# Peptides against a protein of PDB entry 5EFW, part 101

Target 1, 141 residues: chain A of PDB entry 5EFW
Amino acid sequence: TTLERIEKNFVITDPRLPDNPIIFASDSFLQLTEYSREEILGRNARFLQGPETDRATVRKIRDAIDNQTEVTVQLINYTKSGKKFWNLFHLQPMRDQKGDVQYFIGVQLDGTEHVRDAAEREGVMLIKKTAENIDEAAKEL

## One batch from the design tools (peptide; made by RFdiffusion4, then SolubleMPNN)

Design b1_p24_3_s1 (from b1_p24_3 with F1L P2E Y7F Y9F N11P R22L)
Fold by OpenDDE base, seed 3:
Structure b1_p24_3_s1 (fold): chain B 141 residues (1-141), chain A 24 residues (1-24)
Amino acid sequence: as target 1 above (141 residues)
Amino acid sequence: LEFDDLFPFDPSRFYQGPLEPLPD
């Protein structure tokens, strides 16, 4: 499928369903997080959070969802086996022609360290561009 | 984007109650 051809870490969630569950996950995302598709479809992505995940950053994500806006943050996430990674994360709504939110697109860029300055800026540009590509691809389906 | 293409079953069956929002 078109979505399968996008070799990036991403998910699509449905805020119109209870608890905004993941309705699609890329193969790369599954590999990164060490989960099977069956384990995560229908679930809220909060399972990636853990002890060292900054709660204030999580609140920023929550606010973006509530306000139906985009957000870009960097936070600690955990794989199924408990391995920590830094997630440069971008979230944005997918809207219909009327401007109503249909889905959210979440893109993850993983790393072993927190990135700053030029490296962070480059990563942000990458994941935002990826999100736009996913938005266009999904709308064509 | 057709829902049935991405989710062949009712996702509401997996809802376990509200918790913290997604980091994805």
Scores: peptide ipSAE 0.152, ipTM 0.676, DockQ to the pose 0.036; fails the geometry check
Fold by OpenDDE base, seed 4:
Structure b1_p24_3_s1 (fold): chain B 141 residues (1-141), chain A 24 residues (1-24)
Amino acid sequence: as target 1 above (141 residues)
Amino acid sequence: LEFDDLFPFDPSRFYQGPLEPLPD
């Protein structure tokens, strides 16, 4: 679909379903993580975490989901083959006309290193803008 | 895509529990 082919790493999850599973993943996300779409859909995104994923950062993500707010963090993620990458990750809720959360949009900017200062700011702006674009594109999801 | 390290690990078994984070 057009949404799947957006050249950004992102997923859409459904917090109204048990365990907030991924219901949509971009082609780029699949390529990044080395999973097939069939392996991803219906699963909670926790499979991207691993030994060096900071638990405190994960808690920030969980808190954002629980509180239905946005969050931006950097954390270690793992591909299917176990490759580590830094994930500049932005999460935000997708709300309906009434303001109720329908989905969460997760955008991943991958890198080989933890980004700081200007590079981080640029990345944050990019992934936030990407999330907004995805929100618009997925209105009829 | 470049990566820092490679580990023979199944991340799907590492973290369990409700509402864990999205891919980071």
Scores: peptide ipSAE 0.027, ipTM 0.586, DockQ to the pose 0.039; fails the geometry check
Fold by OpenDDE base, seed 5:
Structure b1_p24_3_s1 (fold): chain B 141 residues (1-141), chain A 24 residues (1-24)
Amino acid sequence: as target 1 above (141 residues)
Amino acid sequence: LEFDDLFPFDPSRFYQGPLEPLPD
């Protein structure tokens, strides 16, 4: 499918289900986080958070979901083995033809450090473009 | 089963792609 051809770190979640669970995860995401499909499908993505994850940043993500808006942040996430990584994260709602939110698209760009300035701008442009591609592909399914 | 056959009806069987889950 066109969606399967997008080789970036991304998930799709369903806010219409209890606790907004992950309903789709790219292979790259599974590789990054060290989880299998069976381990994460149907779960809320909060399992990626840990001791050094900034709670104020998490609140920004939560607020965006609650308000059905997009957000772009950087935060510490943890793999299954407990390895920390910096996640340049973009989230946006996927809306139907009536304008109602059906899903959320989350795109992740991983790194060993917090990025700023030109590097951050470049990463943001990439993950936002990726999210738009996912949105377009998913609507064709 | 391919993603196109399942989306958006059966979330328990999706997995193909490089995205991270959205936190609560």
Scores: peptide ipSAE 0.152, ipTM 0.631, DockQ to the pose 0.032; fails the geometry check
Fold by OpenDDE base, seed 1:
Structure b1_p24_3_s1 (fold): chain B 141 residues (1-141), chain A 24 residues (1-24)
Amino acid sequence: as target 1 above (141 residues)
Amino acid sequence: LEFDDLFPFDPSRFYQGPLEPLPD
C-alpha cells in the first residue's frame, strides 16, 4: 500500500487489540529488521529486544503506552539475524476526532552508536516530524 | 502520496548500519 511504501522506518500498532500488536510496517522497517511482513504483523514489537536491551528503557516505552503519551528513547535492538543496532525510537498516539487513542505510531532511526548532542537532536526532530507526517497519511485507517 | 511531498528530510545520513551480530 501507499502507507507501507513510505520510505521511513515505522510501524503502527493497535492498543485496542490484545498485546498492542503491529498492524502496519513500512518496507524500510522490514529491510532494517530483516523480517518479512508475515513475521511482523500481529505481533508485539518486543521481538526486537535482546540481551543488551535496557529493561528500564523498555519500561519507559510501556509506561508511555499505558499513559497514552509520547516518548523518545534510544535502545539496543536486534535484527532477525542477531545484528545489534542502536534504535533512536519515537512513539506517539494517534487520536480520533473525539480525542481517543486509536493507534500508536513508532518511528525508528538506526545507528551503530548511541547518538548524542547535535546528532541526537537532529535525529529526534526528524523522527518526530516523520511521526506527524505518518499521522496525517494514516487518517484513513 | 510521494516521499518528497511528505518528508522533506533525508534520513540516509543517519543510517549507519547495524553492529556485528551476536554469537550464534
Scores: peptide ipSAE 0.021, ipTM 0.610, DockQ to the pose 0.016

Design b1_p24_3_s2 (from b1_p24_3 with F1L P2E F3W Y7F N11S D24K)
Fold by OpenDDE base, seed 5:
Structure b1_p24_3_s2 (fold): chain B 141 residues (1-141), chain A 24 residues (1-24)
Amino acid sequence: as target 1 above (141 residues)
Amino acid sequence: LEWDDLFPYDSSRFYQGPLEPRPK
């Protein structure tokens, strides 16, 4: 399995570089966010946030990165043109054989509305499974 | 410093630009 063959919205970031920049982005992610690869590689993913993005939810993401743990949340993100979308987002660290964090994997499920109950559970299962597939493929980095 | 990270959904290609070496 290679990263290029995973047809889902995801990015890989490098926490050992300044400001934890995006080092890989899927084609679907670029289409979703309306950015080119050149516009986002090397940047922190915070450019997706906007006026209606809940700051408390963003802090949960920041805390997960600082503590090197996984987290699953829903938050409002913005495309390059300013279009809002609900992002069911899952983040988890990718560790080497020694247990040290090498990268973070972020998977996004986009939607026009906030989802709950069965729809949310189904989405969470999907993005977590996707993250596991990316983790296996990213071992070749 | 506070860093606000979000994961975008595009995983096309790896960044090949200038980056500082990863610390051990």
Scores: peptide ipSAE 0.195, ipTM 0.666, DockQ to the pose 0.063; fails the geometry check
Fold by OpenDDE base, seed 1:
Structure b1_p24_3_s2 (fold): chain B 141 residues (1-141), chain A 24 residues (1-24)
Amino acid sequence: as target 1 above (141 residues)
Amino acid sequence: LEWDDLFPYDSSRFYQGPLEPRPK
């Protein structure tokens, strides 16, 4: 689909389905994580976590989903082959016309190192803007 | 439950099983 071809790392999940599964994934996301679309559609994105993923950071993501709020964190994720990468991750709800949460948008900015200060601020700005663009593009979902 | 608390994009309220093994 056109949505899948957006040249950013992102997924869309459906919290109205059991376990908030991924319902859309961009081509870039598949390339980053080394998974096929068939392998990840219908699954919760927890498969990206691994031994060095900070549990406290994951809890922040969980809390944001439960509270239907946005969150921006940086955490270790793993590709299918086990390669680690730093994921500057932004998640926000997509609301329908009534204001109810319809989906969640997750945007990933990958890196080989943990980013701080100016680099982090720039990355955060980028992934937040990306999320807003995806929100507009996904109105027809 | 430990992995269920790990994201990105994990919002499950229950444990569905361990992650698939990944080589380091």
Scores: peptide ipSAE 0.029, ipTM 0.613, DockQ to the pose 0.072; fails the geometry check
Fold by OpenDDE base, seed 2:
Structure b1_p24_3_s2 (fold): chain B 141 residues (1-141), chain A 24 residues (1-24)
Amino acid sequence: as target 1 above (141 residues)
Amino acid sequence: LEWDDLFPYDSSRFYQGPLEPRPK
């Protein structure tokens, strides 16, 4: 499918289901996080969080979901094996023809460092563009 | 809903302990 051809780290979640579970995960996302698709589908993406994940940043994500808005943050995430990585994360709602939120798109750009300045701007531009591509591709869902 | 119930942080049973940052 067109969605499957997007070779980026991303998930699609369904806020209409209890706990806003992941309903789609890209192959790259699985490789990044070291989880199988079966381990991820149907679960809230909070499994990526760990001891050094900033709770205030997580709250920003929560607020965006609750308010049905987009957000871009950087936070510490963990792979299944416990490896830490900086996640430049972008979340945005996917709306149906009536304007109601149907899904959320989450795009992850991983790195060993918290990116700043030009590197951050470039990363943000990339993940936002990716999210738009996913939004268009997901219309086939 | 718990505020930790979103994307990044989870005390998942799959977490095996802290390791060095993953290479980019």
Scores: peptide ipSAE 0.127, ipTM 0.669, DockQ to the pose 0.040; fails the geometry check
Fold by OpenDDE base, seed 4:
Structure b1_p24_3_s2 (fold): chain B 141 residues (1-141), chain A 24 residues (1-24)
Amino acid sequence: as target 1 above (141 residues)
Amino acid sequence: LEWDDLFPYDSSRFYQGPLEPRPK
């Protein structure tokens, strides 16, 4: 789809389906994570977690989903081959015209190290802007 | 299921919350 060809790392999940599965994934996300689209569509994004993923950080993501709010965190994620990477992750709800949550947008900025200070602020600004662009694009399709 | 059985790819489809914490 046109949405899938957006040249950013992102997924869209559907919290109204059982286990909040991924319903769209960008080509870049697939390249980053080393999965095919068929391998991840319909699955919960928890497959990106691994031994060094901080559970407290994951709880923040869970709480944001439960509370239908946005959140930005950094956490260790893993590719299909088991390679870990730092994920500067931003999640925000996509709401319908009634204001109800329809989907969640997850944007990933990958890195070899945990980023801080100006680098983190810059990354956060980028992934938030990306999420807004995706939100607008999704509404147009 | 043990953690080693799931890593590196967790294919669980049973609902246990929107995201599932992982053991360290």
Scores: peptide ipSAE 0.030, ipTM 0.621, DockQ to the pose 0.042

Design b1_p24_3_s3 (from b1_p24_3 with F1L P2E Y7F N11S R22L D24A)
Fold by OpenDDE base, seed 2:
Structure b1_p24_3_s3 (fold): chain B 141 residues (1-141), chain A 24 residues (1-24)
Amino acid sequence: as target 1 above (141 residues)
Amino acid sequence: LEFDDLFPYDSSRFYQGPLEPLPA
Protein backbone atom coordinates (compact mmCIF):
# COMPACT_ATOMS: atom_id res chain seq x y z
CA THR B 1 0.00 0.00 0.00
CA THR B 2 1.00 3.64 -0.26
CA LEU B 3 1.13 3.77 3.52
CA GLU B 4 3.50 0.83 3.69
CA ARG B 5 5.79 2.47 1.15
CA ILE B 6 6.51 5.43 3.39
CA GLU B 7 10.07 4.77 4.46
CA LYS B 8 10.00 6.70 7.70
CA ASN B 9 9.63 5.82 11.36
CA PHE B 10 6.00 6.07 12.33
CA VAL B 11 3.08 4.41 14.05
CA ILE B 12 -0.66 4.81 13.91
CA THR B 13 -2.71 4.40 17.07
CA ASP B 14 -6.41 4.03 17.73
CA PRO B 15 -7.68 6.23 20.54
CA ARG B 16 -11.10 4.66 20.22
CA LEU B 17 -9.70 1.38 21.54
CA PRO B 18 -8.75 0.83 25.18
CA ASP B 19 -5.44 2.51 26.05
CA ASN B 20 -4.88 3.95 22.54
CA PRO B 21 -2.92 0.99 21.13
CA ILE B 22 -0.64 0.93 18.13
CA ILE B 23 -2.51 -0.47 15.14
CA PHE B 24 0.19 0.10 12.52
CA ALA B 25 3.96 0.36 12.67
CA SER B 26 6.34 1.06 9.81
CA ASP B 27 9.18 -1.32 9.06
CA SER B 28 11.65 1.40 9.93
CA PHE B 29 10.03 1.89 13.31
CA LEU B 30 10.37 -1.81 14.05
CA GLN B 31 14.00 -1.74 13.04
CA LEU B 32 14.74 1.27 15.18
CA THR B 33 13.00 0.02 18.29
CA GLU B 34 14.12 -3.60 17.83
CA TYR B 35 10.62 -4.98 18.32
CA SER B 36 8.70 -7.31 16.07
CA ARG B 37 5.38 -6.28 14.66
CA GLU B 38 3.65 -8.83 16.85
CA GLU B 39 5.25 -7.30 19.92
CA ILE B 40 4.09 -3.82 18.96
CA LEU B 41 0.56 -4.13 17.64
CA GLY B 42 -2.12 -3.78 20.25
CA ARG B 43 0.15 -2.08 22.78
CA ASN B 44 0.29 1.47 24.01
CA ALA B 45 3.53 3.11 22.91
CA ARG B 46 4.55 3.78 26.52
CA PHE B 47 6.83 0.74 26.36
CA LEU B 48 9.36 3.02 24.68
CA GLN B 49 9.71 5.06 27.86
CA GLY B 50 12.28 4.41 30.54
CA PRO B 51 14.08 5.78 33.57
CA GLU B 52 15.39 8.90 31.88
CA THR B 53 12.25 9.73 29.97
CA ASP B 54 11.07 13.16 31.06
CA ARG B 55 7.60 12.72 32.47
CA ALA B 56 6.77 16.36 31.92
CA THR B 57 7.42 15.86 28.23
CA VAL B 58 5.28 12.74 28.25
CA ARG B 59 2.51 14.75 29.84
CA LYS B 60 2.64 17.12 26.90
CA ILE B 61 1.99 14.16 24.65
CA ARG B 62 -0.83 12.99 26.89
CA ASP B 63 -2.38 16.43 26.85
CA ALA B 64 -2.24 16.55 23.08
CA ILE B 65 -4.03 13.22 22.87
CA ASP B 66 -6.65 14.26 25.39
CA ASN B 67 -7.20 17.54 23.61
CA GLN B 68 -7.00 15.95 20.17
CA THR B 69 -4.24 18.30 19.05
CA GLU B 70 -0.79 17.94 17.56
CA VAL B 71 2.48 18.20 19.45
CA THR B 72 6.20 18.08 18.72
CA VAL B 73 8.66 17.20 21.47
CA GLN B 74 12.03 15.62 22.18
CA LEU B 75 12.24 12.80 24.68
CA ILE B 76 14.37 9.85 25.71
CA ASN B 77 13.13 6.51 24.45
CA TYR B 78 14.52 3.01 24.69
CA THR B 79 14.87 0.12 22.29
CA LYS B 80 13.99 -3.42 23.24
CA SER B 81 17.61 -4.07 24.14
CA GLY B 82 17.67 -1.01 26.34
CA LYS B 83 19.48 1.38 24.05
CA LYS B 84 18.68 4.95 24.97
CA PHE B 85 18.06 7.54 22.27
CA TRP B 86 16.65 11.01 21.89
CA ASN B 87 13.40 10.99 19.99
CA LEU B 88 12.27 14.01 18.01
CA PHE B 89 8.62 13.10 17.97
CA HIS B 90 5.60 14.57 16.23
CA LEU B 91 2.05 13.50 16.92
CA GLN B 92 -1.14 14.62 15.23
CA PRO B 93 -4.71 13.39 14.96
CA MET B 94 -6.12 11.81 11.84
CA ARG B 95 -9.69 12.89 11.28
CA ASP B 96 -12.42 11.37 9.18
CA GLN B 97 -14.58 13.18 6.65
CA LYS B 98 -16.83 14.32 9.47
CA GLY B 99 -13.92 15.82 11.38
CA ASP B 100 -13.91 13.22 14.12
CA VAL B 101 -10.60 11.83 15.33
CA GLN B 102 -10.08 8.29 14.11
CA TYR B 103 -6.40 7.75 14.77
CA PHE B 104 -3.22 9.40 15.91
CA ILE B 105 -0.10 9.51 13.77
CA GLY B 106 3.25 9.45 15.50
CA VAL B 107 6.37 10.21 13.49
CA GLN B 108 10.04 9.97 14.32
CA LEU B 109 13.03 11.10 12.29
CA ASP B 110 14.76 8.54 10.13
CA GLY B 111 17.62 7.04 12.12
CA THR B 112 19.84 6.80 9.06
CA GLU B 113 19.75 10.50 8.38
CA HIS B 114 22.59 12.65 9.60
CA VAL B 115 21.41 15.09 12.23
CA ARG B 116 22.87 18.43 13.17
CA ASP B 117 21.47 20.40 16.06
CA ALA B 118 21.27 23.45 13.84
CA ALA B 119 19.03 21.46 11.52
CA GLU B 120 16.39 20.84 14.16
CA ARG B 121 13.90 23.05 12.37
CA GLU B 122 14.49 21.05 9.24
CA GLY B 123 13.88 17.87 11.18
CA VAL B 124 10.65 19.19 12.60
CA MET B 125 9.47 20.21 9.17
CA LEU B 126 10.39 16.79 7.85
CA ILE B 127 8.45 14.83 10.45
CA LYS B 128 5.46 17.11 10.08
CA LYS B 129 5.55 16.66 6.33
CA THR B 130 5.81 12.92 6.85
CA ALA B 131 2.80 12.99 9.13
CA GLU B 132 0.79 14.71 6.43
CA ASN B 133 1.90 12.13 3.90
CA ILE B 134 0.84 9.36 6.25
CA ASP B 135 -2.49 11.04 6.82
CA GLU B 136 -3.18 11.22 3.11
CA ALA B 137 -1.95 7.70 2.47
CA ALA B 138 -4.10 6.25 5.22
CA LYS B 139 -7.19 7.97 3.89
CA GLU B 140 -6.60 6.39 0.52
CA LEU B 141 -6.88 2.91 2.01
CA LEU A 1 9.88 0.17 33.00
CA GLU A 2 6.81 1.22 31.12
CA PHE A 3 5.41 4.60 32.01
CA ASP A 4 1.75 5.36 32.35
CA ASP A 5 1.32 8.27 29.97
CA LEU A 6 0.40 7.55 26.38
CA PHE A 7 2.57 7.78 23.27
CA PRO A 8 6.18 8.31 24.36
CA TYR A 9 7.16 7.74 20.74
CA ASP A 10 10.48 7.04 19.14
CA SER A 11 12.51 9.48 17.03
CA SER A 12 14.86 7.24 15.02
CA ARG A 13 18.14 8.98 15.61
CA PHE A 14 20.51 8.15 18.41
CA TYR A 15 21.79 11.44 19.76
CA GLN A 16 24.44 12.10 22.36
CA GLY A 17 22.02 14.55 23.84
CA PRO A 18 18.93 16.53 23.06
CA LEU A 19 18.66 18.72 20.03
CA GLU A 20 18.30 22.44 20.43
CA PRO A 21 15.09 23.46 22.17
CA LEU A 22 12.03 23.14 20.01
CA PRO A 23 9.94 26.19 19.33
CA ALA A 24 6.99 26.70 21.68
Scores: peptide ipSAE 0.025, ipTM 0.591, DockQ to the pose 0.052; fails the geometry check
Fold by OpenDDE base, seed 5:
Structure b1_p24_3_s3 (fold): chain B 141 residues (1-141), chain A 24 residues (1-24)
Amino acid sequence: as target 1 above (141 residues)
Amino acid sequence: LEFDDLFPYDSSRFYQGPLEPLPA
């Protein structure tokens, strides 16, 4: 799929299905997380969490989904092999013509360190813009 | 183990304190 070939780390989930599973994942996302597409599709993205993932941060993500709002956070995630990484993560709803939420778009920026200040602001700007581009691309398909 | 809902995958080199949800 053209959407899958976008050179950014992102997933699309379907909150209308049980447990809000991933229905689309970019190739970059698969490479980052070390999972195959078959292992990811149909699952909730919580499998990326681990012992050092901050529960309060995860709660912010959950609240955003429940409230159908966007959120930007930074948290520790784990690859299939158990490797930890910092995830600068942005989530926003994709709405239909009536304004109803159909999907969620999740964009990830990976790194070995927790970023602050200018670097963080730059990353946030990038992932938000990426989410908007994905939203537009997905609606055209 | 599977924890609370996530959307992230990236091992980002960027860390910004979490922002409060904004209206969609």
Scores: peptide ipSAE 0.025, ipTM 0.607, DockQ to the pose 0.040; fails the geometry check
Fold by OpenDDE base, seed 3:
Structure b1_p24_3_s3 (fold): chain B 141 residues (1-141), chain A 24 residues (1-24)
Amino acid sequence: as target 1 above (141 residues)
Amino acid sequence: LEFDDLFPYDSSRFYQGPLEPLPA
């Protein structure tokens, strides 16, 4: 699809299905995480977590899902081969015209190190803008 | 890998196969 070929790391999940599974993943996301599309569709995104993933940060993500709000965090994620990477992660709900949540959009910006200050601000701005673009693109489908 | 909470990225035991991607 055109959507999957967007050159950004992102997934779309369906919170109305059991365990909020991934229903869409970009080609870039697959390349980043080293998984095939068949390996991730229908799964919850927790498979990216590992030993050094901060539980408190994960809880922030959980809270955002439960409260149907957006959140931006940095956390350690792991590829299929076990390679660690810093994930500057932004999550936001996709709502219908009535304001009800239909999906969640997750955008990932990967890095070899934790980013701070100006670099972090720039990254946050980028992934938030990306999420908005994806939201608009997906709603038009 | 660990399977904590709804994010980021885990396998669902509910679905056997992949879900259909969004249109277009």
Scores: peptide ipSAE 0.031, ipTM 0.609, DockQ to the pose 0.107; fails the geometry check
Fold by OpenDDE base, seed 4:
Structure b1_p24_3_s3 (fold): chain B 141 residues (1-141), chain A 24 residues (1-24)
Amino acid sequence: as target 1 above (141 residues)
Amino acid sequence: LEFDDLFPYDSSRFYQGPLEPLPA
């Protein structure tokens, strides 16, 4: 589908289903994480976490989901093969015309290093804009 | 939005609990 072909790392999850599973993943996301689409659909995205993933940062993500708000963090994620990467991650709810949360959009910007200062600001702007674009595209499907 | 068959479950091997972070 057109949505999956968007050249950005992202997933869409369904908080209305048990454990907020991934319902869509971009081709880029699959390439980044080294998983097939069949391997991740229906799963909670926590499988990307590992030993060096900061629990406090994860809690921020959980809180955002629980509170149905957006959040932007940077944390260690792991590919299927176990490769570590820094994930500048942005999460935001996708709301319907009534304002009710339908899905969550998660955008990932991968890097070999923890980004800081100007680089981080630029990355944040990019992933936030990407999330908005995905929101618009998804609503049209 | 049309999505394929989904089977929700706890896919975390390190962190427990529902609604755990997206990718991370």
Scores: peptide ipSAE 0.027, ipTM 0.624, DockQ to the pose 0.061; fails the geometry check

Design b1_p24_3_s4 (from b1_p24_3 with F1L P2D Y7F Y9F N11S D24A)
Fold by OpenDDE base, seed 2:
Structure b1_p24_3_s4 (fold): chain B 141 residues (1-141), chain A 24 residues (1-24)
Amino acid sequence: as target 1 above (141 residues)
Amino acid sequence: LDFDDLFPFDSSRFYQGPLEPRPA
């Protein structure tokens, strides 16, 4: 199925730093986006956006960050070489023991097409589960 | 998804540069 060809990836960003830069990127994310770790770390993830990225969808992401809430969207992203892909993207805050947001977890499923209905629901479940796994793993640091 | 890279022994994968974002 189309969903079977979707790869999972993730980053961690630090909203306490200027412009909420990426502070951690999975190997899969680097492979997907075609950037080196050095090129990614310290940058806001907006470099993945391009001409066909829906600005209203981007605003939803921005609002979620500003409001310290989670969001799940699909948007066009671009690799370093300019390849377009549909990013089923889930973002959620990582909170410390006091409940304060310290990081954001961003999980991406990359696909060649926009997914809907059962495929989308399955993808959303997957990336949300992945985000929770990341949250649990990161708290062991 | 391998989460071993999120454990303390692989903390070097985290950003260790300046507290300012690198230029875009």
Scores: peptide ipSAE 0.158, ipTM 0.704, DockQ to the pose 0.031
Fold by OpenDDE base, seed 1:
Structure b1_p24_3_s4 (fold): chain B 141 residues (1-141), chain A 24 residues (1-24)
Amino acid sequence: as target 1 above (141 residues)
Amino acid sequence: LDFDDLFPFDSSRFYQGPLEPRPA
């Protein structure tokens, strides 16, 4: 399928279930985070956060979910083994024909350092385009 | 979203089980 062919780090979450759990995770996401699919599915994505994750940035993500809007941020995340990485993260709602939110799409671009300037702009364009591709693929069902 | 259409031969890629507990 088109969705399965998207070779990017992404998850799909279901805000209509308790605690907005991950209901789909790409293979690349599992490889990045070092978790198995069984460890990921059915959980809220907050397990990626750790001591150096900026709480104000996390609140921006939470607010976007609550308000059913998109957001793009950079934050420290942790792999299962405890390795830190900078996550350039984009989240946006997936809406049905009536405009109601069905799911959220989360796309991650990992790096060893906080990206700025041209590199950041390029990364943002990439993850936003990826999110749109996922949205389009899902709507073809 | 029809998950069976996305994964006609591997529906296990989507979660259909119990959720983790919410934080207290």
Scores: peptide ipSAE 0.231, ipTM 0.751, DockQ to the pose 0.027; fails the geometry check
Fold by OpenDDE base, seed 4:
Structure b1_p24_3_s4 (fold): chain B 141 residues (1-141), chain A 24 residues (1-24)
Amino acid sequence: as target 1 above (141 residues)
Amino acid sequence: LDFDDLFPFDSSRFYQGPLEPRPA
């Protein structure tokens, strides 16, 4: 399975570049967020945030990036048209053979409602598995 | 990760901007 064949909402970012920009976005991600590829490549993913996005949750994401660790959160994101959605978001680093972080993988499971309990656990398992699939596919390149 | 291998004929699928390193 190649990276292109992973039909999920995800991005790959490059923390070695200024402001950790998105360097790849899946077609599904573009459809979800209502942006074109040209509009988002090279940008930090923070453009998905808006008035009701919890700042503390965003800080958890930032801390994970700074500490080069994985994190899973739910937060309000916004499409280009301003539509709110609950983003069950998983972020994890992609490391080289030396263990150094090369990229981050961000996977988004969208929903109209905040999910809890079994639904959340199921979603978390899904997006984590997706991230691993992306990692494996990307490392084959 | 070589995006050119994934999209050899469509460079628009991945970031084509400056690749200068982020300050440490």
Scores: peptide ipSAE 0.221, ipTM 0.747, DockQ to the pose 0.033
Fold by OpenDDE base, seed 5:
Structure b1_p24_3_s4 (fold): chain B 141 residues (1-141), chain A 24 residues (1-24)
Amino acid sequence: as target 1 above (141 residues)
Amino acid sequence: LDFDDLFPFDSSRFYQGPLEPRPA
């Protein structure tokens, strides 16, 4: 399996570079956010945040990156044109065979509303499985 | 991680240019 075959909203970031920039973005992610590849590669993903983005939720994401752990949250994000969407977001580290973090995998499930209960559980299961597929594809190298 | 192996048909999808300055 190759990364380009995974048709989901996802990015790969490099925490070893300044400000943990996006180094890969899926085509679906670009379509969702309305950005071109040239506009987002090399940048931190915080440009998706805006006035109604919950800062406490953002802090959870930051803490997960700092602690090199996974996290799953829902937060308001904004497209390039300023359209708000609910992002069911999962982030997890990609580690090498020595256990060292090389990259982070971020998977996004977009929606018009905040999801709860069964719908949320189903979405979480999907984005976590997607992240695992990405991780496995990378480890085949 | 060998990006060419992950994207055998288009390795140019990975960023290899200058980085955005870190916010002060």
Scores: peptide ipSAE 0.198, ipTM 0.732, DockQ to the pose 0.027; fails the geometry check

Design b1_p24_4_s1 (from b1_p24_4, 13 letters changed)
Fold by OpenDDE base, seed 4:
Structure b1_p24_4_s1 (fold): chain B 141 residues (1-141), chain A 24 residues (1-24)
Amino acid sequence: as target 1 above (141 residues)
Amino acid sequence: SKLEELRKLLEKRREEYKASGLGR
């Protein structure tokens, strides 16, 4: 679909379904993570985590989902082949007209290192703007 | 619109998931 071809790394999850599975993934996300669409859809995004993924950071993500809030973190993720990358990750709820959470938008910016200072600020701005664009696009549908 | 397309797609994917029973 046109949405899948958006040149950003993102997924949409459905917290109203068991275990908040990914129900949509961009082509870029598939390329980044080295998984096929079939391997990703219907799964919780935790498959990206591995031995060096900081558990406290993961808990922040979980808390954001449970509390229906947004969060921005950096964490180690792993591709299917086991390659580590730093994921500058932004997650935010997608709400309906009544304000109820319908989905979550997850946007990923990959890097070889933990980004700091100006690079981090720029990355955060980018992924947040991307999430907003996706949210706006989704609301029009 | 792009947003409408996304919402329709999301709903479709959600329904497909529910119908398949393949969620894990």
Scores: peptide ipSAE 0.178, ipTM 0.725, DockQ to the pose 0.056; fails the geometry check
Fold by OpenDDE base, seed 2:
Structure b1_p24_4_s1 (fold): chain B 141 residues (1-141), chain A 24 residues (1-24)
Amino acid sequence: as target 1 above (141 residues)
Amino acid sequence: SKLEELRKLLEKRREEYKASGLGR
């Protein structure tokens, strides 16, 4: 779909399904993580986590989901082959006309380093803007 | 919408998977 071809790393999850599984993944996300679409759809995104993923950061993500809020964090993620990368990650709810959460949009900016200062601010701005664009695009499906 | 169609498909598959006893 056009949505999947957006040249950004992102997923859409469905919190109304058990364990909030991924229901859409961009081509870029698949390339980044080295998984096929079939391997990802229907799974919780926690498969990206590994030994060096900070559990406190993961809890922040979980809390945001539970509270139906947005969050932006950096955490270690792993590709299918086990390669580590720093994921500047933004998550936000997609709401319907009534304001009820329907989905979550997760946007990933990958890097070899933990980014700080201006680079982090720029990255955050980018992934937030991307999330908004995806929100609008998804509503057109 | 295609999004809702995919959601429904995944829901069905999830239910089938749970019913099989192979996972949550």
Scores: peptide ipSAE 0.085, ipTM 0.634, DockQ to the pose 0.072
Fold by OpenDDE base, seed 1:
Structure b1_p24_4_s1 (fold): chain B 141 residues (1-141), chain A 24 residues (1-24)
Amino acid sequence: as target 1 above (141 residues)
Amino acid sequence: SKLEELRKLLEKRREEYKASGLGR
């Protein structure tokens, strides 16, 4: 679909389904993570986590979902082949006209290192803007 | 609109998930 072909790393999840599974993934996300669409649809995104993933950071993500709020973090993720990458990750709820959460949008910016200072600020602005664009596009569907 | 198209696609995917048994 046109949405899946957006040249950004993102997923859309459905918190109204058991375990908040991925229901949409961009082609770029599949390329980044080295998984097929069949392997990830219907799964919680936690499959990207591994031994060096900071559990406290993961808890921040979980809390944001439970509280239906946005969050931006950096964490170690793993590709299917086991390659580590730093994921600058932004998650935010997609709400309907009544304000009820319908979906979550997750945007990933990958890197070989933890980003700091100006690079981090730039990355955060980029992934937040991307999430807003996806939200706008999704609401028009 | 593009947003409306995305919403329809999202709803379709949600329905497909319920029917597919892909939940894991």
Scores: peptide ipSAE 0.096, ipTM 0.648, DockQ to the pose 0.054; fails the geometry check
Fold by OpenDDE base, seed 5:
Structure b1_p24_4_s1 (fold): chain B 141 residues (1-141), chain A 24 residues (1-24)
Amino acid sequence: as target 1 above (141 residues)
Amino acid sequence: SKLEELRKLLEKRREEYKASGLGR
């Protein structure tokens, strides 16, 4: 689809399905993580976590989902081949016209290092703007 | 619109998962 061709790393998950599975993934996300679309769809995104993934950071993500709020964190993720990368990650709910959560949008900015200061602020602005663009595109009639 | 297309796609995927037994 045209949405999958957006040149950003993102997924859309469905919290109304068991274990909040990924129902949509961009081509860039598949390339980043080294998985095929068939390997990704229907799975919870936790398969990207590994030994060096900070569990306190993972808990922040889980809390945001449970509380239906947005969150922005950096954490270690792993590709299919086991390669580590730093993921500057933003997650936010997609709500319907009545305000009920329908989906979550997850946007990833990958890197070889943990970003700080101005670089982090710039990355955060980018992934938040990307999430808003996806949300707007999904709601536009 | 692009947003409408996205909404339709998302709902289609949801229905496919439900039909396959993945969704509940």
Scores: peptide ipSAE 0.058, ipTM 0.621, DockQ to the pose 0.061; fails the geometry check

